# Ledger of designs, part 202: peptides against a protein of PDB entry 3ESW

Target 1, 322 residues: chain A of PDB entry 3ESW
Amino acid sequence: NNIDFDSIAKMLLIKYKDFILSKFKKAAPVENIRFQNLVHTNQFAQGVLGQSQHLCTVYDNPSWHSIVLETLDLDLIYKNVDKEFAKDGHAEGENIYTDYLVKELLRYFKQDFFKWCNKPDCNHCGQNTSENMTPLGSQGPNGEESKFNCGTVEIYKCNRCGNITRFPRYNDPIKLLETRKGRCGEWCNLFTLILKSFGLDVRYVWNREDHVWCEYFSNFLNRWVHVDSCEQSFDQPYIYSINWNKKMSYCIAFGKDGVVDVSKRYILQNELPRDQIKEEDLKFLCQFITKRLRYSLNDDEIYQLACRDEQEQIELIRGKTQ

## One batch from the design tools (peptide; made by RFdiffusion4, then SolubleMPNN)

Design b2_p24_8_s4 (from b2_p24_8, 16 letters changed)
Fold by OpenDDE base, seed 4:
Structure b2_p24_8_s4 (fold): chain B 322 residues (1-322), chain A 24 residues (1-24)
Amino acid sequence: as target 1 above (322 residues)
Amino acid sequence: SEILKNLEEILKKELEKWIKEKAK
């Protein structure tokens, strides 16, 4: 009885692996046509593609990782991680250590490293002068600001001294290591890079309703974990829908290995109409981009990632992350 | 595909159990 079961199990696993790998073969001409038509005819699809071209690859920069690690107070970070890890009675080498690291990085980033900037401080009056700042509008970057992937500069006038202060919205995360301030975009951008710099599997989550956050793949929890640097939040995907009562339509995760509609993880109530694209087309789009991102991977890597994808899809269907 | 996924997960778990039992 046991020998026959093992043989059947092995055969089923082989056939299943082959089946999974078959899905990641080069796209058929019909799929390419469908993809091209979709991104040319649907603005949301075009936006997802455009974001994927940037967000899926930009953080995989070893030079940036080195700069990040040189900039952070690693001694403080690891001291705090070790302290909390030891306090909870964990042994060295447990996969849970990485969860403690991410939690400390959230703490460190919010409390010690980065600042929320609703309005900038006055460059002339100094710290804690943002209350005196009046917005004058936005303009394009100057020649210096343009060096740091700046698309927009917010302009403020100080009510006290009358001087103009520029708040460039930098998209260069290395510049953000210097400026140490921003809103959700800057926070998520730099924090995504920080997590990547520690060798973690990270996704950037874009919400259509003007918020962004991260997901980290916890080897301990064996799933994608919600991470919001702005909120110092770990594994609290409900905060937007439940705590904020936020209305949302789409949450799309962008990582080096794929693009995933993670809306079901975060949109628990107050769902807005998903009218930007057909559900089948969005599913196709995400799968198609994911397939392209995996073209250079070997069969074992593809299979392991496919297993993760499957587990995630089951999780998203079952709503089990409560 | 979902049934096959569940089957794979079940089979992997059973295989892991079996490997652990035989390695003892």
Scores: peptide ipSAE 0.021, ipTM 0.500, DockQ to the pose 0.092; fails the geometry check
Fold by OpenDDE base, seed 5:
Order: sequence, then structure tokens, then C-alpha cells
Structure b2_p24_8_s4 (fold): chain B 322 residues (1-322), chain A 24 residues (1-24)
Amino acid sequence: as target 1 above (322 residues)
Amino acid sequence: SEILKNLEEILKKELEKWIKEKAK
């Protein structure tokens, strides 16, 4: 009996749609109790919730998107994208254009727009004086710095002139368009907003071991793609575990449509103990937050996103990221 | 949708694998 795999697959898709639509209905009272208890009793869960309340929605600001697009050299960006697309992209279809755009944005951001700042330059001595700067510690923001979501200000003394230079760690991405400098946090924050401003599906990835990056959903590749603005990296999820030999425990992705444990994409070796939360509770937490983020979506949108989620889970299990 | 088409292909491959593993 030749198994009609095509017919079986179609039947599974129909059943899957109905099943998913049932899962994304309002949470049962028991699920709400479980969620509340988990967030109140587990510090890691509380941290994930707190991050989701900010990172999942903050970048969906049309006024910020306009400011970004007005600030970037769009003529240069699109000229470079069009040039690369004209070489190879016509044979691969129109969907590959967004991959070329993200690659150019990575280049433009790192090479032309933003600067890495381990230590600030001396405000008195001028450019290329960071080598003369001695850290004195950190303090809270002043009244002006507080306007730009600044939690910490690093204080430096110049060994040459003796003057104090402040390095505010701004979390306002619009302020970062002005300052154009920072570390991994500032880089990822502003670059996430930049990608969102082009209408792309983007997630912010938080690693517990003090790194952050993005994921972009490529319509051409039909998957989430690793994007690190600091490294000018596209589709290289292995760089942390393999190239850096970094030890990691958790990588959590935050997007407008969901929160996902993406640890399996990035933690390929040197896994640290995952002892902050039970695996079942983390899975429940991410699913519960994702469900809340999708409450306003229609059945077709929920179904499409759930199909995408399932593809990602299969990808993560198979190790098909390269 | 392209997503549904890709999922259908993935499901076919997984089903084929599952059947082969159970026939063992």
C-alpha cells in the first residue's frame, strides 16, 4: 500500500491549524496561577518577563522609524544593495533583496555610522585619546542624562590633562543616533531599531553571559537568521561557541510576536549549567508570554506565526542552521 | 503560503523518517 504522504501532510496541516488556534485562546485559570507563581518565585523568570515587557514592544514606534530613516544615508545604502543584488540576486528571486539589505546595513553601521567605545575619548584632549583614560567607577545619571533612559554613567579621568569625562550608558536608541558610540548593548539596541525601521521582522537576543545580538527573519532563507552588528555578522550563529569558545547557559530571543529560547542555535559546545529555572517552566514561560503578545491577532495571523514557530523548533532540533 | 508549503515538505520528510524507523 503506497502511503500517500501528500494526503497525510495536508490532513496534518488542517489538524495543526485547529490545534494551534485552541492553544492561543485565553489562558486557563490554572495557567495564570502557574505563571504568577513562577514569576514571583523564580528570579530568572521575573527577569525574562521584565525584559519582554520592554524589548518585545519598544522598537515598534513609527516616530522612531521615521527619525532613523531620516538619519541614515539611504542613498548610499540602497546604491550598495542594488549593486550587490544586480550581480547575483536576479537569479535567486526578489526575496533575497532583504538579505542584501541587512548585510549592507551591517556594513554601513559598523564601518560608516557607529563606533565601538571601550573607553571614551577625553572631552578636553579630543579624538583618539581613550588610551589616556583611567576608570574611576560608575554613578547614577545627572538630570540631563536621565532624560535618555540612562541607568549608569561610567566616570573616567584623563591621565594627560586630569579632566573628568563621563560615559553615559544610554538605553534610548534615539539618543544613540546622536552619540553614535557604545558597547554591545548600545550596538544591539540601535541596530535592532534600524532593522525594524526598514519593516523587517527582528528579535533581540539576550545571552545570560553578557552578550546581545539580533535575529532577522529572512523570507529568502525562510528562517530566523543570526545578525550581530558588533561583528558585522550575518548567519553565523556558531561564532560565540566555536570561534570565541564562549561558555553560555541561556539565549532568549524577544520579538513583537513572541519570546523564544534560542539557546540551541548558539550553544553548540561549552554549555554552562542551566540551573536558573526548570526546563519545563522556561518553556511554559516563553509560551505564555508569546500567547499574550498574540492576543490581538486574528486566526490566520496566529496560524501563520505558529507554522513559523514549528519550523523553527524543527530546525533547532535538527541542527540545520548550516 | 510559502510557509505552509515548506511546512508540508518538512512534515512529509518527518513522516517518511518516522515510518522507516517504525518499520525497523
Scores: peptide ipSAE 0.017, ipTM 0.464, DockQ to the pose 0.052; fails the geometry check
Fold by OpenDDE base, seed 3:
Parts: sequence; C-alpha cells; structure tokens
Structure b2_p24_8_s4 (fold): chain B 322 residues (1-322), chain A 24 residues (1-24)
Amino acid sequence: as target 1 above (322 residues)
Amino acid sequence: SEILKNLEEILKKELEKWIKEKAK
C-alpha cells in the first residue's frame, strides 16, 4: 500500500493551521483576569500597554501618509533607488527593490531632510549657534505648542545675546515634517511614519535605556530588519550592544499586528537586570496584546502572521540574523 | 493536545532547517 505521504502532509498542515487559529480565538475569562491584574499591579506592564495603544495604531493614518508623500522629494528618492538597483544588476519586480528603497530613505532622511538637535540654535543669533546655548530646564507647552502634541519644552539661554530659545519636544509627526529637527524620539517617530507611508510593514522599537528605532519586514530577506534613522543603519542590530557598548534591559517592538519582545536581537552583551516584570508575564502580556490587535483579521491573515511570528522566535533563539 | 504540541515542535524543527538552508 503506497502511503500517500502528500495526503498525510496536507492533513497535518490542516490540523496545525486549526491549532494555530485556536490560539487566536477570543480570550478566555481567565486570560482577561490575568491581563487586568497584570496591568493594574505591574508598572512596566502598564507602560507597555499604554505604548501599544498609541504606537500600534497612530501610524496607520492614510491622511498622514498623503501629507508625507507630498512633502518628500519622491523624484530624488526613486531616482536614487533606481540608480543603485540597476547598478547592482537586479531585474525589475524583485522583492529586493524595497530594501533599496529603505536604504535610500535612510540616506535621504539623514543627509537631506532631517537634522539632529542636541541643543537648538539661538532664535536671535541664527544658524550654528547651538554651542552658545545653556539649558535652563524644561517646562510645559504654551498654547501654540500644545496644538502639536507637545509633552515638554526644553528651555535654553544664549550665552552670547541672553535671549531664551524654546525647543518643544513635539510628538506630532506632521509637525516634525515642518520643524525637521530633533533627537532619537523625533527621528524615529517621523521616520516610522515615512516608512509606513510607503506601505511597508514597520515596527517601532522602544528601548528602556533611552533609545528608539524601527524594524522593517523585508520580503526579500523574509525577516524583520533593524532600521535606525539616526545612524543611517540597515540590518545592524549589534550597533548598540557591541559598537556603543550600551547596557540594555528591554527592547519592545510595537506594530499594527503585534507587540514583541525583541531584546534578544539587540542585547548581545552588557545585559542589565530584567527585573521590571516576570519573563512569563511579559511573554503573556505581549501575546495578549498581539491577540487583541488581530481580532478583526481573517483566518488566513492570522495564520500568515503566526507563521511569521514563529520564524522570528526561532531567529531570536538562535541569536543569528539569517 | 500533546499531539498538536508534538506537531508544533516538528514544524519548528523543519522551519529551522529551512531557515538554515536559505541562509546559505
């Protein structure tokens, strides 16, 4: 009797799919209770939930995508992408084109579009005067600054002219298209929106030790790729832990389809104590939020995302970006 | 079920092999 291995394989795949889909059904009452207790009793869990409520949805705004695409020099961007793509001998329609696009967006953003602002220039003395600026502290936004989701304003005094310059820390990425300056927060916020505006799968990565960056899902590489707009970095997750010798405890990725602990991708050495939450509770929290984000998806979408999640988990366990 | 957990482990191992082959 020829064992129909193909039939058996198909049956096993169906059963596996059903099993995976069963994990994404509506949460049981016990899971809801566990979740509620966790976010009410653990400050780190509450913080992750709060961030997920904003970061997982805010960038999925078609109106913002249109404003971004109208603001960027698309002709320059695509000209450079096409040039580098053709130079490397790739054929049209290859998935690798999107990797070239992201690399050019990194170049364009850092070199042509956005500026690092450690200290602002003096509003009175003009350009290249930041060295003359002394920090006086921070205060709340004024009435105008408050229109652009400003949480705090850094205040600086010019040592040369004595005038006060305000550096509002805007969280509105549309305002950042105008101001075109900031630190890692402003860079990552606007760059995340830029990548999303090109229809890319993007996550915002929050590091507890005061840094933020992106991840892009490369269809060519079939994995999440590290992207840091501040560093013009593509696929260099090691830069923080190895090159900077940065000590880190948590890296959490926030996307429209899920929340994932990506600490293992970036924390390669100098790990700080992970004492803010139990590892099991963090895993549960991320899975629970991810499950909620997928409630409206169909069975095929859920299954495809679950397969991608499992691939990522295998990658993270091995500690090798393949 | 225990069977489904075993299947998940098998599929993870096969996926792991596949990832190793594509990285080559």
Scores: peptide ipSAE 0.018, ipTM 0.448, DockQ to the pose 0.109; fails the geometry check
Fold by OpenDDE base, seed 1:
Structure b2_p24_8_s4 (fold): chain B 322 residues (1-322), chain A 24 residues (1-24)
Amino acid sequence: as target 1 above (322 residues)
Amino acid sequence: SEILKNLEEILKKELEKWIKEKAK
């Protein structure tokens, strides 16, 4: 009997797809109970959930994308991308163009557009006066600052003129297009929106040890790529653990299609204790949130994303970026 | 089913091989 291997292969693929799709069905009552108990009893889990409710969806705003694209010097950006693509990109195909775009956006953002603000300049004395500023502490936003999703305002006194300068920590990325200054939080927030405005698949990566960055899904490399706007860094996940010798415990990526523990990509040495949650519970939490984020997707979209997830998990287990 | 779990494991292994081959 000639075994119809093609028929068997097709049947196996169907069964596998059905199996994958079954994992993304509505959560069973027992899973809902486990989730509710976890977020109510574990503060870290509650924090991850809270972040997911904002970071996974906030950047998917078409009106914001339009404002971003109207604000950036697109002519300069694309001129530079085209120049770099013309050197090396034609041989590699069109998918590499997006990598050049992200690299140029990193350059443009750091060099031309946004400013690092350790201390603000004195509002009275003008530019290059930050050296004269003494921190007095932080307070809540005033009525004007509160309009732009400001949770904290840093207060500084000028040592020269004695005047007070306020440095609002705005979380509204549209306000950041105006202010064009901040620290890692403001940098990553606005840069995540910028990348999203170009139609890219982007995740916001939160590190528990007070840093944040992005990941971009490169179609050319067929993987998630480390992107740090503060460092003008592309595909250098090792910079924190190796170059900075930073100690870290958790790196969690937040995107529209899922929440993923990406700690293994970035924590290469000097790992801090992972004592905030059980590993099994964190895995469950990320999977559960991811499942909820995908409830509106069709079976083909779910299947494609699940295949991408499995590829990423294999990468993370190997500890080697491809 | 146990069969589907086994299939998942097989496919993961094949995917791992494929990834290794593309990284060369």
Scores: peptide ipSAE 0.015, ipTM 0.440, DockQ to the pose 0.106; fails the geometry check

## One batch from the design tools (peptide; made by RFdiffusion4, then SolubleMPNN)

Design b2_p25_1_s1 (from b2_p25_1, 8 letters changed)
Fold by OpenDDE base, seed 3:
Structure b2_p25_1_s1 (fold): chain B 322 residues (1-322), chain A 25 residues (1-25)
Amino acid sequence: as target 1 above (322 residues)
Amino acid sequence: SRIEELRKKNEEAFKKNIEKYLKSL
């Protein structure tokens, strides 16, 4: 009796697909109760939920994407991408091109487009005067600054001319296309929007220890790739733990299709206590939010994303063993 | 949309460059 292994494999695949899809059905009443209790009783959980309500969807704005693409020097960007792609001589097809594009966008953004702002230049004295600026503190936005989702304004006095310079911390990424300056928050905010404007699968990564970066899903590498616009870094998740010797507790990735604890990718050493939430509750929270974000997707989309999620989880487990 | 036009233009430019490269091999 020749065992039809192909028939068995097909049957098992169908059953596996159905099992995976069953996890993404509407949440049971007990799961809703657990979720509500968690976000009402745990401040970290409430924070993750609040961030997900913004970061998972805000960058999926076609109007913003148009403004971005009209603002960037696309001719320069693609000229450089084409040049680097041609040098490597890769017959590897269309998928690797997106990696070259992201690498060029990192270069372009840091070198040609955006500026790091530890302290602003004096509005009166002009360029390269930030060394003369003394912080006076922070205040709320004025009526003009409030138009651009500004939560706080840092106030500086020029030691040379005595004038006050305001550094509004804008959260509107379209305003950042004009100002072209900021710290890690402004860099990551605008760069996330830039990557999304090219139609890429992108997540915003929040680190509890005051840093933020992106992840891009490379179809060539078939995984999530670390991307830090501040560092012009591509696929270097180790830079924080190893190069900076940074101590970290949580890294949470926020994307349109899910919320994922990616701490295992970035926290390679100097792990701080993970005492803000129980590990089981954090896992539940991320899965629950992810499930909600996928409620409108079809079965094939859900299945493909679930397969991607499983591969990522395997990667995150194996990466600790290398 | 304007974005789709820009994306399409970019994809077409990319395809053309790949095709040109593949023909040079």
Scores: peptide ipSAE 0.023, ipTM 0.562, DockQ to the pose 0.052
Fold by OpenDDE base, seed 5:
Structure b2_p25_1_s1 (fold): chain B 322 residues (1-322), chain A 25 residues (1-25)
Amino acid sequence: as target 1 above (322 residues)
Amino acid sequence: SRIEELRKKNEEAFKKNIEKYLKSL
């Protein structure tokens, strides 16, 4: 009997697809109960859920994408991308161009577009006066600042003129296109929107130990790539644990298609206790939120994303980020 | 040029991705 290996392979692939799709069907009542109990009883889980409700979807705004693309110097960006791409002479296909684009966006954002604001300049004394600024604390937004999703305003007094300067911590990334300054939060927020505006698959990575960055899905590298706008860093996940000697416990990635614990990519040494949630409960939480985010997707999209997720999990387990 | 073709493809790709995001909302 000639075993039709092609027919068997096709049948196995169908069964595998059906198995994968079955995991993304509507949650069972027991899973809903587990989820509800977890987010009501565990503060870390509640925090992850709260972040997912914002970070997973806020950047999928076409009006914002248009405003970003109209605000950036696209001619300069593409000129620089084309220049660097031409130098490397890559025979290696069309997908590598996007890696050059992300690298140029990192350069452009840090060098030409956005500024780090440790302390603001004095509104009265003008530019390069931040050295004269003394922090007085923080307060709530005023009526104007509140229009731009501002949770807190840092207050500074100028030692030279005695005037007060307000540094509102805006969470509206469109306002950040105007202000052009901030810390890691503002940098990552606006840069995430910028990458999304170029139609890229992007995740916002939250670190519990007060840092944030991005990941971009490289079609060339066929994996998630570390991207830190503050550091102008591309594919250097080791910089925090090794270069900074930073102690970390959790890194959680938030994207339109899922929430993923990416701690294994970034926590290479000096791991802090992971005592905020049980590992199985965190895994369940991320999977449950991911499942909800994918409810509107078709079976083919769900299958492709699930295959990508499995490859990422294998990568994270093997420690082969490079 | 090959570079201009790649740029155009990139621009087409991100436009399609924006349209996809619009439909996913």
Scores: peptide ipSAE 0.024, ipTM 0.597, DockQ to the pose 0.065
Fold by OpenDDE base, seed 4:
Structure b2_p25_1_s1 (fold): chain B 322 residues (1-322), chain A 25 residues (1-25)
Amino acid sequence: as target 1 above (322 residues)
Amino acid sequence: SRIEELRKKNEEAFKKNIEKYLKSL
């Protein structure tokens, strides 16, 4: 009896697909109880949930995408992408063009568009006066600042003219298109929106040790790629642990399709104690939130995302073989 | 050119993503 290996392979693939899809069905009552108990008893879990409620969905706003694209110099961006792609991109196929686009967006954002703001310039004295600024502390937003989801305002006094300058920490990324300045939070917030505005699969990565960056899903590389707008960095997940010698405990990625502990991608040395939550509970939490985010997706979308998740988990376990 | 096609494909993918979202509102 000639074993029809093709028929067996097809049957196994169907069974595997069904098995994968079964994991994304509505959570069992016991899982809901576990989830509720976890987020009510563990502050870190509550924080991850709270962040997911915002970061997983906020950047999916077409009105914002339109405003972004109207604000960016698309002609310059595409001119530069086309120029760089013309040098060496043709050999690698069509999908690499998006990697060139992300690299140009990193360049454009850091070099041409956005500014790092350690201290603001004096509103009265003008440009390059930040050195004359003394921090007085932080306060709540005024009525105007409150319109742009401002949580806090840093207050500075100019040592030269004595005037007060306000540095509102806006969380509205559309306001950041106007202000064009900030720290890692503002950079990552707006840059995440920019990448989303190009129709890319993007995650916001939160590091517990006060840094934030992006991940972009490269169709060329067929994986999540580290993207840091502050550093103009593409595919350099090691920069924090190795180059900065940064100590870190948690890196959590937030995207429309899931929440993932990506700590293993970025924490290569100098790992801080992961004592905020049990590893099993964190894994459960991320999977539970991810499952909820996918409830409206069809079986094919769920399956494709599950395949990506599996590939990512394998990558995170093996480490990048450079 | 091939580059223009790739750019156009990227722009169309972008438009499609925007349209999908606008339809979800």
Scores: peptide ipSAE 0.024, ipTM 0.629, DockQ to the pose 0.055
Fold by OpenDDE base, seed 2:
Structure b2_p25_1_s1 (fold): chain B 322 residues (1-322), chain A 25 residues (1-25)
Amino acid sequence: as target 1 above (322 residues)
Amino acid sequence: SRIEELRKKNEEAFKKNIEKYLKSL
């Protein structure tokens, strides 16, 4: 009997697809109970859930995308992308062009558009006066600041003129298009929106040890690529653990299609204790949230994303063994 | 290891990057 290997392969592929799709069906009652118990009993789990409710959806706003594209110098950006693409003589097509676009957006954002704000300039003394500013602490937002999703306001006194300057920590990325200044939080927030506005697959990466960055899914590289707007960094996940010698415990990526523990990509050395949640519970939590985010997707979308997830998991495992 | 190669390639970045990190907080 000639084993029809092609027929067997097709049958196995169908069964595999069905198996994958079965994982994204409505959660069983036991999984819902486990999820509810976990988020009610574990503060870290509650934090991850809370972040997912915001970060996984907030950037999928077409009105915001339009405002971003209207605000950026698109002619300059595309001119620079075309110029760098032409210099490298790449014939690899549209997929690699997107990597050049992200690299130019990193350049443009850091050099031409946004400003690092360690301390604000004095509102009275004018530009380049941040050296004269003394922190007095933080306050709640006033009535105007509250219009732009402001969580806290840092207060500074000018040593020269004695006046108070407020540095609102705005969470509204549209307000950040106006203010064009901040720290890692503001940088990552607005830059995530910028990347999303170009129709890119983007995740927001939260590190428990007070840093945040992006990941972009490169179709050319066929993987998630580290992107840090603060550092103008593309595909350098090692910069924190190695270059900064940063100690870290958790890195969690938040995207429209899932929540993923990406700690293995970034925590290469100096790993802090992962004692905030059991590893099995964190894995369950991320999978459960991811499943919920995919409930409205069709079978083909679910299957393609599941294939991407599997490739990422393989990458993350291989990266530790090298 | 990949880690050792990256360490050798990026040793000079530490001092500059740690200062940036401290400013990011």
Scores: peptide ipSAE 0.007, ipTM 0.343, DockQ to the pose 0.016

